# Peptides against a protein of PDB entry 6PSE: the designs that were tried, part 86

Target 1, 78 residues: chain A of PDB entry 6PSE
Amino acid sequence: PSEEEEYARLVMEAQPEWLRAEVKRLSHELAETTREKIQAAEYGLAVLEEKHQLKLQFEELEVDYEAIRSEMEQLKEA

## One batch from the design tools (peptide; made by RFdiffusion4, then SolubleMPNN)

Design b2_p20_5_s1 (from b2_p20_5 with R8I S14A R17A E20A)
Fold by OpenDDE base, seed 3:
Structure b2_p20_5_s1 (fold): chain B 78 residues (1-78), chain C 78 residues (1-78), chain A 20 residues (1-20)
Amino acid sequence: as target 1 above (78 residues)
Amino acid sequence: as target 1 above (78 residues)
Amino acid sequence: SLPSDEEIRAFFEAILAEAA
């Protein structure tokens, strides 16, 4: 039998005291996992914001670079 | 009483059939939340990599920009 | 304050390592 099938059997045959303890365990793990998920999302969002700011700066620099490049090219061709 | 206290009382007074159903519910939610946590982490790593690549490109453009700016400044001052 | 990129990376990698 798979671990899943064994666990299912355990749950079906378990006494109320074990079941209450299992509810407590699962509730705790769910709370911790939820906190970690939220933290991961917060960090991801922060990095996205930093990337976005960097992208804006990059695009501004590209504009300035092309302006100077074009001016210099014109001077060299004249 | 808080919702937490009410839930705790419910668990203490619940019949085995309800407890088994609750174990099943919590197990399902934990599995889903765990998957979402993993997905958030994978996404976060991807964004970090994108930001890093963009930073490298930005730094390269800064070098090129300063080179052209300096050359043009020298030409104008000569 | 926001952790460094290295610390954030380590956090994500720890999550993935736990799931492996």
Scores: peptide ipSAE 0.654, ipTM 0.879, DockQ to the pose 0.987
Fold by OpenDDE base, seed 5:
Structure b2_p20_5_s1 (fold): chain B 78 residues (1-78), chain C 78 residues (1-78), chain A 20 residues (1-20)
Amino acid sequence: as target 1 above (78 residues)
Amino acid sequence: as target 1 above (78 residues)
Amino acid sequence: SLPSDEEIRAFFEAILAEAA
């Protein structure tokens, strides 16, 4: 039997005291996992914003670079 | 009483059938939340890598830009 | 205040390590 099948059997055969303890354990783990998920989402969003700002700066520099490059190329061809 | 206090009372007074159903519900929510947390972490790492690569490209372009800018400035001063 | 990229990376990697 798989661990899942063994766990399912344990739950079906368990006494109320064990079941209450399991509800408490699962509730705690769910709360903790939820907090970590939220924190991960917040960090991910922050990094996305930083990347976006960097992308804007990069695109601005590309425009300025191409302007100077083009001017320099024209001067070299003359 | 808070929702938490009411829930705690419900768990203490619940029949085994309700407790088993609650264990199943919490297990499902925990599994789902865990999957979402993992996905958030994977996505976050991908964005961090993208930002890092963009930063490297930006720094390379800054060096190239300053080289051309300096050359152009010298030509304008002559 | 936001943590450094290295700290954020470590946080994500810890999540993935726990799930492995």
Scores: peptide ipSAE 0.654, ipTM 0.880, DockQ to the pose 0.988
Fold by OpenDDE base, seed 2:
Structure b2_p20_5_s1 (fold): chain B 78 residues (1-78), chain C 78 residues (1-78), chain A 20 residues (1-20)
Amino acid sequence: as target 1 above (78 residues)
Amino acid sequence: as target 1 above (78 residues)
Amino acid sequence: SLPSDEEIRAFFEAILAEAA
């Protein structure tokens, strides 16, 4: 039997005391995992925002660069 | 009583059938939340890498820009 | 305050390592 099947059997055959303990354990793990998920999402969003700001700066610099490049090219061609 | 206290009381007074169902519910939610946490981490790493690559490109453009700016400034001052 | 990129990376990698 798979671990999942074994666990399912354990749950089915378990006494109330074990089941209550398991509910408590799972509730705790769920709470912790949820906190970590939320934290991961928050960090991900922060990095996305930083990336976006960097992209805007990059695009601005590209515009400035092309302006100077064009001016320089005109001077060299004159 | 708080919701937590009420839930704790419910668990303590619950029948085995309810407890088994609760274990199943919590196990399912934990599995889903775990998957979401993992996905968030994977996406976060991807965005970090993209940001890093963009930063490298930006720094390269800054070097090129400063070179042309300096050359242009020299021409104007001559 | 937001952690450094390195700290954030480590956080994500820890999550993935736990799941491996």
Scores: peptide ipSAE 0.654, ipTM 0.880, DockQ to the pose 0.986
Fold by OpenDDE base, seed 1:
Structure b2_p20_5_s1 (fold): chain B 78 residues (1-78), chain C 78 residues (1-78), chain A 20 residues (1-20)
Amino acid sequence: as target 1 above (78 residues)
Amino acid sequence: as target 1 above (78 residues)
Amino acid sequence: SLPSDEEIRAFFEAILAEAA
């Protein structure tokens, strides 16, 4: 039997005291995992925003660079 | 009483059938939340890498821009 | 304030390492 099947059998045959303890354990792990998930999402969004701002700055610099490059090229061709 | 205290009392007074169902529910939610946490972390790392690559490109362009700007300034001063 | 990129990276990597 798989670990999942063995666990399912354990739950089915367990006494109420074990079941209550398992509910408490799972509730605690769920709470911690949920906090970590939320924190990960918050960090991800922050990095996305920083990347977006950097992209805007890059695009602005690219426009300025092409303007100067074009001016320089025109001066060289004259 | 708080919702937490009420839930704790429910668990303490619950029948085995309810407790088994609650273990199943919590196990399912924990599994889903864990997958979502992992996905958030994977996505976050991808965005961090993209931001890093963009920063390198920006710094390279900034160097090239300053080189052309300086050359242009020298030509104007001559 | 937000953690540094290195700290954020370490946080994500810790999550993935725990899941592996």
Scores: peptide ipSAE 0.654, ipTM 0.880, DockQ to the pose 0.984

Design b2_p20_5_s2 (from b2_p20_5 with S1A E13Q S14A R17E E20K)
Fold by OpenDDE base, seed 2:
Structure b2_p20_5_s2 (fold): chain B 78 residues (1-78), chain C 78 residues (1-78), chain A 20 residues (1-20)
Amino acid sequence: as target 1 above (78 residues)
Amino acid sequence: as target 1 above (78 residues)
Amino acid sequence: ALPSDEERRAFFQAILEEAK
């Protein structure tokens, strides 16, 4: 039998006191896990925004670079 | 009374059948939330790496830009 | 202020390590 099946049997055979304790345990774990999930999402979004801003800066620099490169080419070929 | 206090009372007064159902519900929610948390972490790491690579490219372009800018300045002032 | 990249990385990694 898998651990999952054994746990299921435990739940079915458990006394109310154990079940209440298990509800409390699971509620606590769920709350903590939810908080961590939210924080992970917040961090992820922040990094995405930072990457986006960096991308914009990079693209601006590329434009400026090509402009100068072209001008320099003209000066050298004149 | 807060919703939390009301829930706590419900758990204390609940029959075994309700408690078993609640354990099952919470277990399911915990599993899903855990999966989502993991996924968020994986995405976060990926974006961090992408941002890092972009930063490196940006820095390389800055170096090249300054080199060309300097050379162009020399050509114009000659 | 938001945590540094290193701190955020550590946070994400901790989640993944805990899941193992």
Scores: peptide ipSAE 0.677, ipTM 0.885, DockQ to the pose 0.980
Fold by OpenDDE base, seed 3:
Structure b2_p20_5_s2 (fold): chain B 78 residues (1-78), chain C 78 residues (1-78), chain A 20 residues (1-20)
Amino acid sequence: as target 1 above (78 residues)
Amino acid sequence: as target 1 above (78 residues)
Amino acid sequence: ALPSDEERRAFFQAILEEAK
């Protein structure tokens, strides 16, 4: 049998004391996993914002660069 | 009493059938939350890589811009 | 203080390593 099938049998045959302990264990793991998920999401959003700000700066510099490049090209052709 | 205290009492006073159902519910939520945590981590790494590539492009453009700006400044002062 | 890129990378990688 798979580990999942064995676990299902264990839950079905377990005494109330074991079941209460398992509820407590699962609740704890769920709380920790939820905190980690939230933290990962917060970090991801922060990086997205930083990337967005960098993109805006890059686009501004690109415009300025093209302006100077064009002016320089005109001077060299004259 | 807090919701946590009320839940703790519910678990302590619950019948085996309720406890088995709660184990099943918590196991399901833990599995889903774990998948979401993993997805958030994968997404975060992808955005970090995108930000890094953009930063490299920005730094390269900045060097090119300063070179042209300096050359243009020299031409205007001559 | 905001975490560094390396700190955030390490956090994400730790999550993925635990999932293996």
Scores: peptide ipSAE 0.675, ipTM 0.885, DockQ to the pose 0.978
Fold by OpenDDE base, seed 1:
Structure b2_p20_5_s2 (fold): chain B 78 residues (1-78), chain C 78 residues (1-78), chain A 20 residues (1-20)
Amino acid sequence: as target 1 above (78 residues)
Amino acid sequence: as target 1 above (78 residues)
Amino acid sequence: ALPSDEERRAFFQAILEEAK
């Protein structure tokens, strides 16, 4: 049997004391996992925003660079 | 009483049938939340790498821009 | 202040390492 099937059997045959302890354990793990999920999402969003700002700066610099490059090219060709 | 205190009382007074159902519910939610946490971490790392690559490109363009700017400035001052 | 890129990277990596 799979671990999942074995666990299911354990839950089915368990006494109330074990079940209460398992509810407590799962509740704790769920709370911790939820906190970590939220933190990961917050960090991810912050990085996305920082990346976006960097992209805007990059695009602005590209425009400035092309302007100077074009001017320089024209001067060299004259 | 807080929701947590009320829930704790419910668990303490619950019958095995309710407890088994609650274990099942919590296990399901934990599995889903864990998957979402992992996904958030994977996306976070991907965005960090993209941001890093963009930063490298930006820094390279800054060097190129300053080189042309300096050359242009020297030509204008001569 | 926002966490550094390295701190965030470490956090994400820790999550993925725990999942193994």
Scores: peptide ipSAE 0.676, ipTM 0.885, DockQ to the pose 0.968
Fold by OpenDDE base, seed 4:
Structure b2_p20_5_s2 (fold): chain B 78 residues (1-78), chain C 78 residues (1-78), chain A 20 residues (1-20)
Amino acid sequence: as target 1 above (78 residues)
Amino acid sequence: as target 1 above (78 residues)
Amino acid sequence: ALPSDEERRAFFQAILEEAK
């Protein structure tokens, strides 16, 4: 049997005291996992924003660079 | 009482059938939340890598820009 | 202040390592 099937059997055969303890354990793990998920999402969004700001700066620099490159090319062709 | 205290009381007074159902529910939610947490972490790492690559490109462009700017300045001063 | 890139990377990596 898979671990999942074995666990399911354990739950089916468990006494109320074990079941209450398992509910408590799972509730705790769910709360922690949820907090970590939220934190990961918040960090991900922050990095996305930072990347976006960097991209804007990069695009501005590209415009400035192409302007100077074009000016230099014009001067060299003259 | 807080929602947490009320839930704790519910668990303490619950019948085995309810407890087994709650274990099943919590296990399912934990599995889903865990998957979402992992996905958020994978996404976060990907965005960090993208940001890093963009930063490298930006720094390379800054070097190239300063080189052209300096060359242009030298030509104008001559 | 936001966490550094290294701190965030470590956080994400810890999640993925725990999942193994």
Scores: peptide ipSAE 0.676, ipTM 0.886, DockQ to the pose 0.966

Design b2_p20_5_s3 (from b2_p20_5, 6 letters changed)
Fold by OpenDDE base, seed 4:
Structure b2_p20_5_s3 (fold): chain B 78 residues (1-78), chain C 78 residues (1-78), chain A 20 residues (1-20)
Amino acid sequence: as target 1 above (78 residues)
Amino acid sequence: as target 1 above (78 residues)
Amino acid sequence: SLPSDEEIEAFFRKILEEAK
């Protein structure tokens, strides 16, 4: 049997005291996992924002670079 | 009482059938939340890598820009 | 303030490591 099937059997045959303890355990793990998920999402958004700002700066520099490159090319062809 | 205290009382007074259903519910939510957490972390790492690559490209462009700027400045002063 | 990129990376890597 799979671990999932074995766990399902355990839950089905368990006493109320074990079930209450398992509810408590799972509730705790769910709360922690939820906090970590939220934190991961917040960090991900922060990095996305930083990347976006960097991209804007990069694109601005590309425009400035192409302007100078074009001006230099014009001067060299003159 | 807090919602947490009320829930704790509910669990303490619950019948085995309710407890088994709650274990199943919490297990399902934990599995889903865990997958979402993992996905958030994977996406976050991908964005970090993209930001890092963009930063390297930006720094390379800055060097190239300063080289052209300096060359232009030298030509204008000549 | 936001943690450093290295700290954020470590956080994500920890999540993935714990999931194995």
Scores: peptide ipSAE 0.653, ipTM 0.879, DockQ to the pose 0.977
Fold by OpenDDE base, seed 3:
Structure b2_p20_5_s3 (fold): chain B 78 residues (1-78), chain C 78 residues (1-78), chain A 20 residues (1-20)
Amino acid sequence: as target 1 above (78 residues)
Amino acid sequence: as target 1 above (78 residues)
Amino acid sequence: SLPSDEEIEAFFRKILEEAK
């Protein structure tokens, strides 16, 4: 039998005291996991924003670079 | 009484059938939340890598830009 | 304040390691 099947049997045969304890355990784990999920999402969004700002700066620099490159090329070909 | 206090009372007074159902519900939510947490972490790492690559490209372009800018400035001042 | 990229990376990697 799989661990899942064994756990299911345990839940079916468990006394109320064990079930209450299991509800408490699961509630605690859910709360912690939820907090970690939220934190991960917040960090992800922050990094996305930083990447976006960097991309804007990169695109601006690219425009300026191409302008100077083109001017320099024209001067060298003249 | 807070919702948490009301829930605690419900758990204390609940019948085994309700408790088993609650264990099942919480187990399901925990599994889903865990999956979402993992997905958030995987996505976050991907964005970090993208930002890192963009930063390297930006720094390379910045060096090239300053080189051309300096050369152009020298030509204009001569 | 936002953690460093290295700290954020470590946080994500920890999550993935615990999931194994």
Scores: peptide ipSAE 0.653, ipTM 0.878, DockQ to the pose 0.989
Fold by OpenDDE base, seed 5:
Structure b2_p20_5_s3 (fold): chain B 78 residues (1-78), chain C 78 residues (1-78), chain A 20 residues (1-20)
Amino acid sequence: as target 1 above (78 residues)
Amino acid sequence: as target 1 above (78 residues)
Amino acid sequence: SLPSDEEIEAFFRKILEEAK
């Protein structure tokens, strides 16, 4: 039997005291996991924003670079 | 009483059938939340890597830009 | 304030490590 099936049997045969303890355990784990998920999402969004700003700066620099490069190239060809 | 306190009372007074159902519910939610947390972490790492690569490219372009800018400035001052 | 990239990376890596 899979671990899941074994766990299911345990739950089915468990006494109320065990079940209450398990509810408490699961509730705690869920709360912690939820907090971590939310934090991960917040960090992810922040990094995305930073990357976006960096990309804009990069594109601006590319434009400036190409302008100077082109001017320099034209001067060398003259 | 807080919602948490009310929930705690519910758990304490609940019948085994309710408790088993609650274990099942919490287990399901935990599994889903855990998956979402993992996905968020994987995505976050990917974005961080992308930002890092972009930053390296940006810094390289800055070096190239300053080189050309300096050369151009020297030519204009001569 | 937002944590450093290194701290954020460590956070994500911890999540993935604990998931194994």
Scores: peptide ipSAE 0.654, ipTM 0.879, DockQ to the pose 0.982
Fold by OpenDDE base, seed 1:
Structure b2_p20_5_s3 (fold): chain B 78 residues (1-78), chain C 78 residues (1-78), chain A 20 residues (1-20)
Amino acid sequence: as target 1 above (78 residues)
Amino acid sequence: as target 1 above (78 residues)
Amino acid sequence: SLPSDEEIEAFFRKILEEAK
């Protein structure tokens, strides 16, 4: 049997004391996992915003670079 | 009483049938939340890598831009 | 203030490592 099937059997045959302890354990793990999920989402969003700002700066520099490159090329061709 | 205290009382007074259902519910929510936090971490790492690559490209362009700017400035001062 | 990129990376890697 799979681990899931064995766990399901355990839950079905468990006494109330074990079930209460399991509810407490799962509630704790869910709370911690939820906090980590939220933190991961917050960090991900912050990095996305920083990447976006960097992209804007890069695009601005590309425009400035092409302007100077074009001017320099024109001077060399004259 | 707080929601946590009320929930704790419910768990203490609950019948085995309710407790088994609650274990199933919490297990399902934990599995989903775990999947979501993993996905958030994977996406976060991908964005960090993209930001890093963009930063390297930006720094390279800054060097090239300053080289052309300096050459142009020297020509204007001559 | 936000953690450094290295700290954020470590946080994500920890999540993925614990999931294995």
Scores: peptide ipSAE 0.654, ipTM 0.879, DockQ to the pose 0.981

Design b2_p20_5_s4 (from b2_p20_5, 6 letters changed)
Fold by OpenDDE base, seed 2:
Structure b2_p20_5_s4 (fold): chain B 78 residues (1-78), chain C 78 residues (1-78), chain A 20 residues (1-20)
Amino acid sequence: as target 1 above (78 residues)
Amino acid sequence: as target 1 above (78 residues)
Amino acid sequence: ALPSDEEIRAFFQAILEEAA
């Protein structure tokens, strides 16, 4: 039997004391996992914002660079 | 009593059938939450990588820009 | 394929909204 099937059987045959302990365990794990999920989302949004700011800076520098490059090219052609 | 205290009492007084159902419910929620957490982590890492690549491009452009800027400044001073 | 930044943002935002 798969681990899943074995666990299902365990739950079906378990005494109330075991079941209560399992509810407590699962509730704790769910709370922790939920907190971690939230933290991951918060960090993800922060990085997205940083990337966006960097992109804006990059685009601004590209404009400045092309302006100087063009001016320099004209001077060299003269 | 707080919701947490009420839930704790419910678990203590619950019949085995309810407890088994609660284990199943919590297991399902934990599995879903875990999947979402993993997905969030994956997306976060992907965005970090994109930001890193963008940073490298930005730094390269800065070097090129400063080179041209310096050359242009020398020409204007002459 | 990796989703767009907008889709990723929406995903993260949905997580935070669900938790609120």
Scores: peptide ipSAE 0.657, ipTM 0.879, DockQ to the pose 0.989
Fold by OpenDDE base, seed 3:
Structure b2_p20_5_s4 (fold): chain B 78 residues (1-78), chain C 78 residues (1-78), chain A 20 residues (1-20)
Amino acid sequence: as target 1 above (78 residues)
Amino acid sequence: as target 1 above (78 residues)
Amino acid sequence: ALPSDEEIRAFFQAILEEAA
């Protein structure tokens, strides 16, 4: 049997004391995992914003660079 | 009483049938939350890598820009 | 393939909205 099938059988045959302990365990793990999920999402959004700001700065610099490059090229060709 | 205290009391007083159902519910939610957490982490890492690559490109462009700017400034001052 | 930044943003926002 799969681990899932074995676990399902265990739950079906378990005594109330084990079931209460399992509810407590799962509740704790769910709370921790939920917190970690939220933290990951918050961090991800922050990095996205930083990347966006950097992209805007990069695009601005590209415009300025091309302007100077073009002027320099014109001077060299003259 | 807090919702947490009420829930704790419910678990302590619950019948095996309710407890089994709660184990199943919590197991399902934990599995889903875990999947979402992992996905969030994967996306976060991907965005972080993209930001890092963009930063490297930006720094390279800054060097090139300053070189041309300096040369242009020298030409204008001469 | 990696989703777009907009799709990734929406994913993160959905997580935070669900938790609120």
Scores: peptide ipSAE 0.657, ipTM 0.879, DockQ to the pose 0.984
Fold by OpenDDE base, seed 4:
Structure b2_p20_5_s4 (fold): chain B 78 residues (1-78), chain C 78 residues (1-78), chain A 20 residues (1-20)
Amino acid sequence: as target 1 above (78 residues)
Amino acid sequence: as target 1 above (78 residues)
Amino acid sequence: ALPSDEEIRAFFQAILEEAA
């Protein structure tokens, strides 16, 4: 049997005291996992914003660079 | 009493059939929340890596830009 | 392939909206 099947059997055969403890454990883990999920989402959004700002800065620098490069190229061709 | 205290009381007074159902519910929610957390982390990491690559490209362009800028400045001063 | 930034943003926002 799979671990899932074995766990299912354990739950079916468990006493109320074990079941209450398992509910408590699962509730705790769910709360922690939920917080971690939220934190990951918040972090992800922040990084997306940072990447966007960096991209804007990069595009601005590309414009400035191409302007100087073009001027230099024109001077060499003259 | 808080919702948490009320829920705790419910669990303490619950019958085994309810407790087994609650374990199943919580296990399902935990599995789903865990998948979402993992997906969020994966996306966050991917965006972070993209940002890092962009940062490297930006820094490379800054070096190239400063080189041309400096050359142009020297030519103007000569 | 990785989803677009817009799709990723929407995913994160959905998580935060659910938590609110």
Scores: peptide ipSAE 0.657, ipTM 0.879, DockQ to the pose 0.976
Fold by OpenDDE base, seed 1:
Structure b2_p20_5_s4 (fold): chain B 78 residues (1-78), chain C 78 residues (1-78), chain A 20 residues (1-20)
Amino acid sequence: as target 1 above (78 residues)
Amino acid sequence: as target 1 above (78 residues)
Amino acid sequence: ALPSDEEIRAFFQAILEEAA
């Protein structure tokens, strides 16, 4: 049997005391996992914003660079 | 009483059938939340890697830009 | 293929909205 099937059997045959303990355990793990999920989302949004700002700065610098490069090339060709 | 205290009392007074159903519910929510947490972490890591690559490109372009700017300034001062 | 930045943003935002 799979671990899932074995766990399902355990739940079906378990006494109320075990079931109450399992509810408590699962509730705790769910709360922790939920908090971690939220933290991951907050961090992800922050990194997205940083990347976006960096991209804008890069595009601006690229425009300035091409302008200077073009000016120098024109001077060399004259 | 708080919602947490009321829930705790419900768990303590619940019949085995309710407890088994609650274990099933919590297990399902935990599995979903875990999957979402993992997905959030994967997306966050991908964006971090993209930002890092962009930063390297930006720094390289900045060096090239300053080199050309300096060369042009020297030509103008001569 | 990685989703677009907009799709990723929407995913993160949905997580935060659900938690609120």
Scores: peptide ipSAE 0.657, ipTM 0.879, DockQ to the pose 0.984

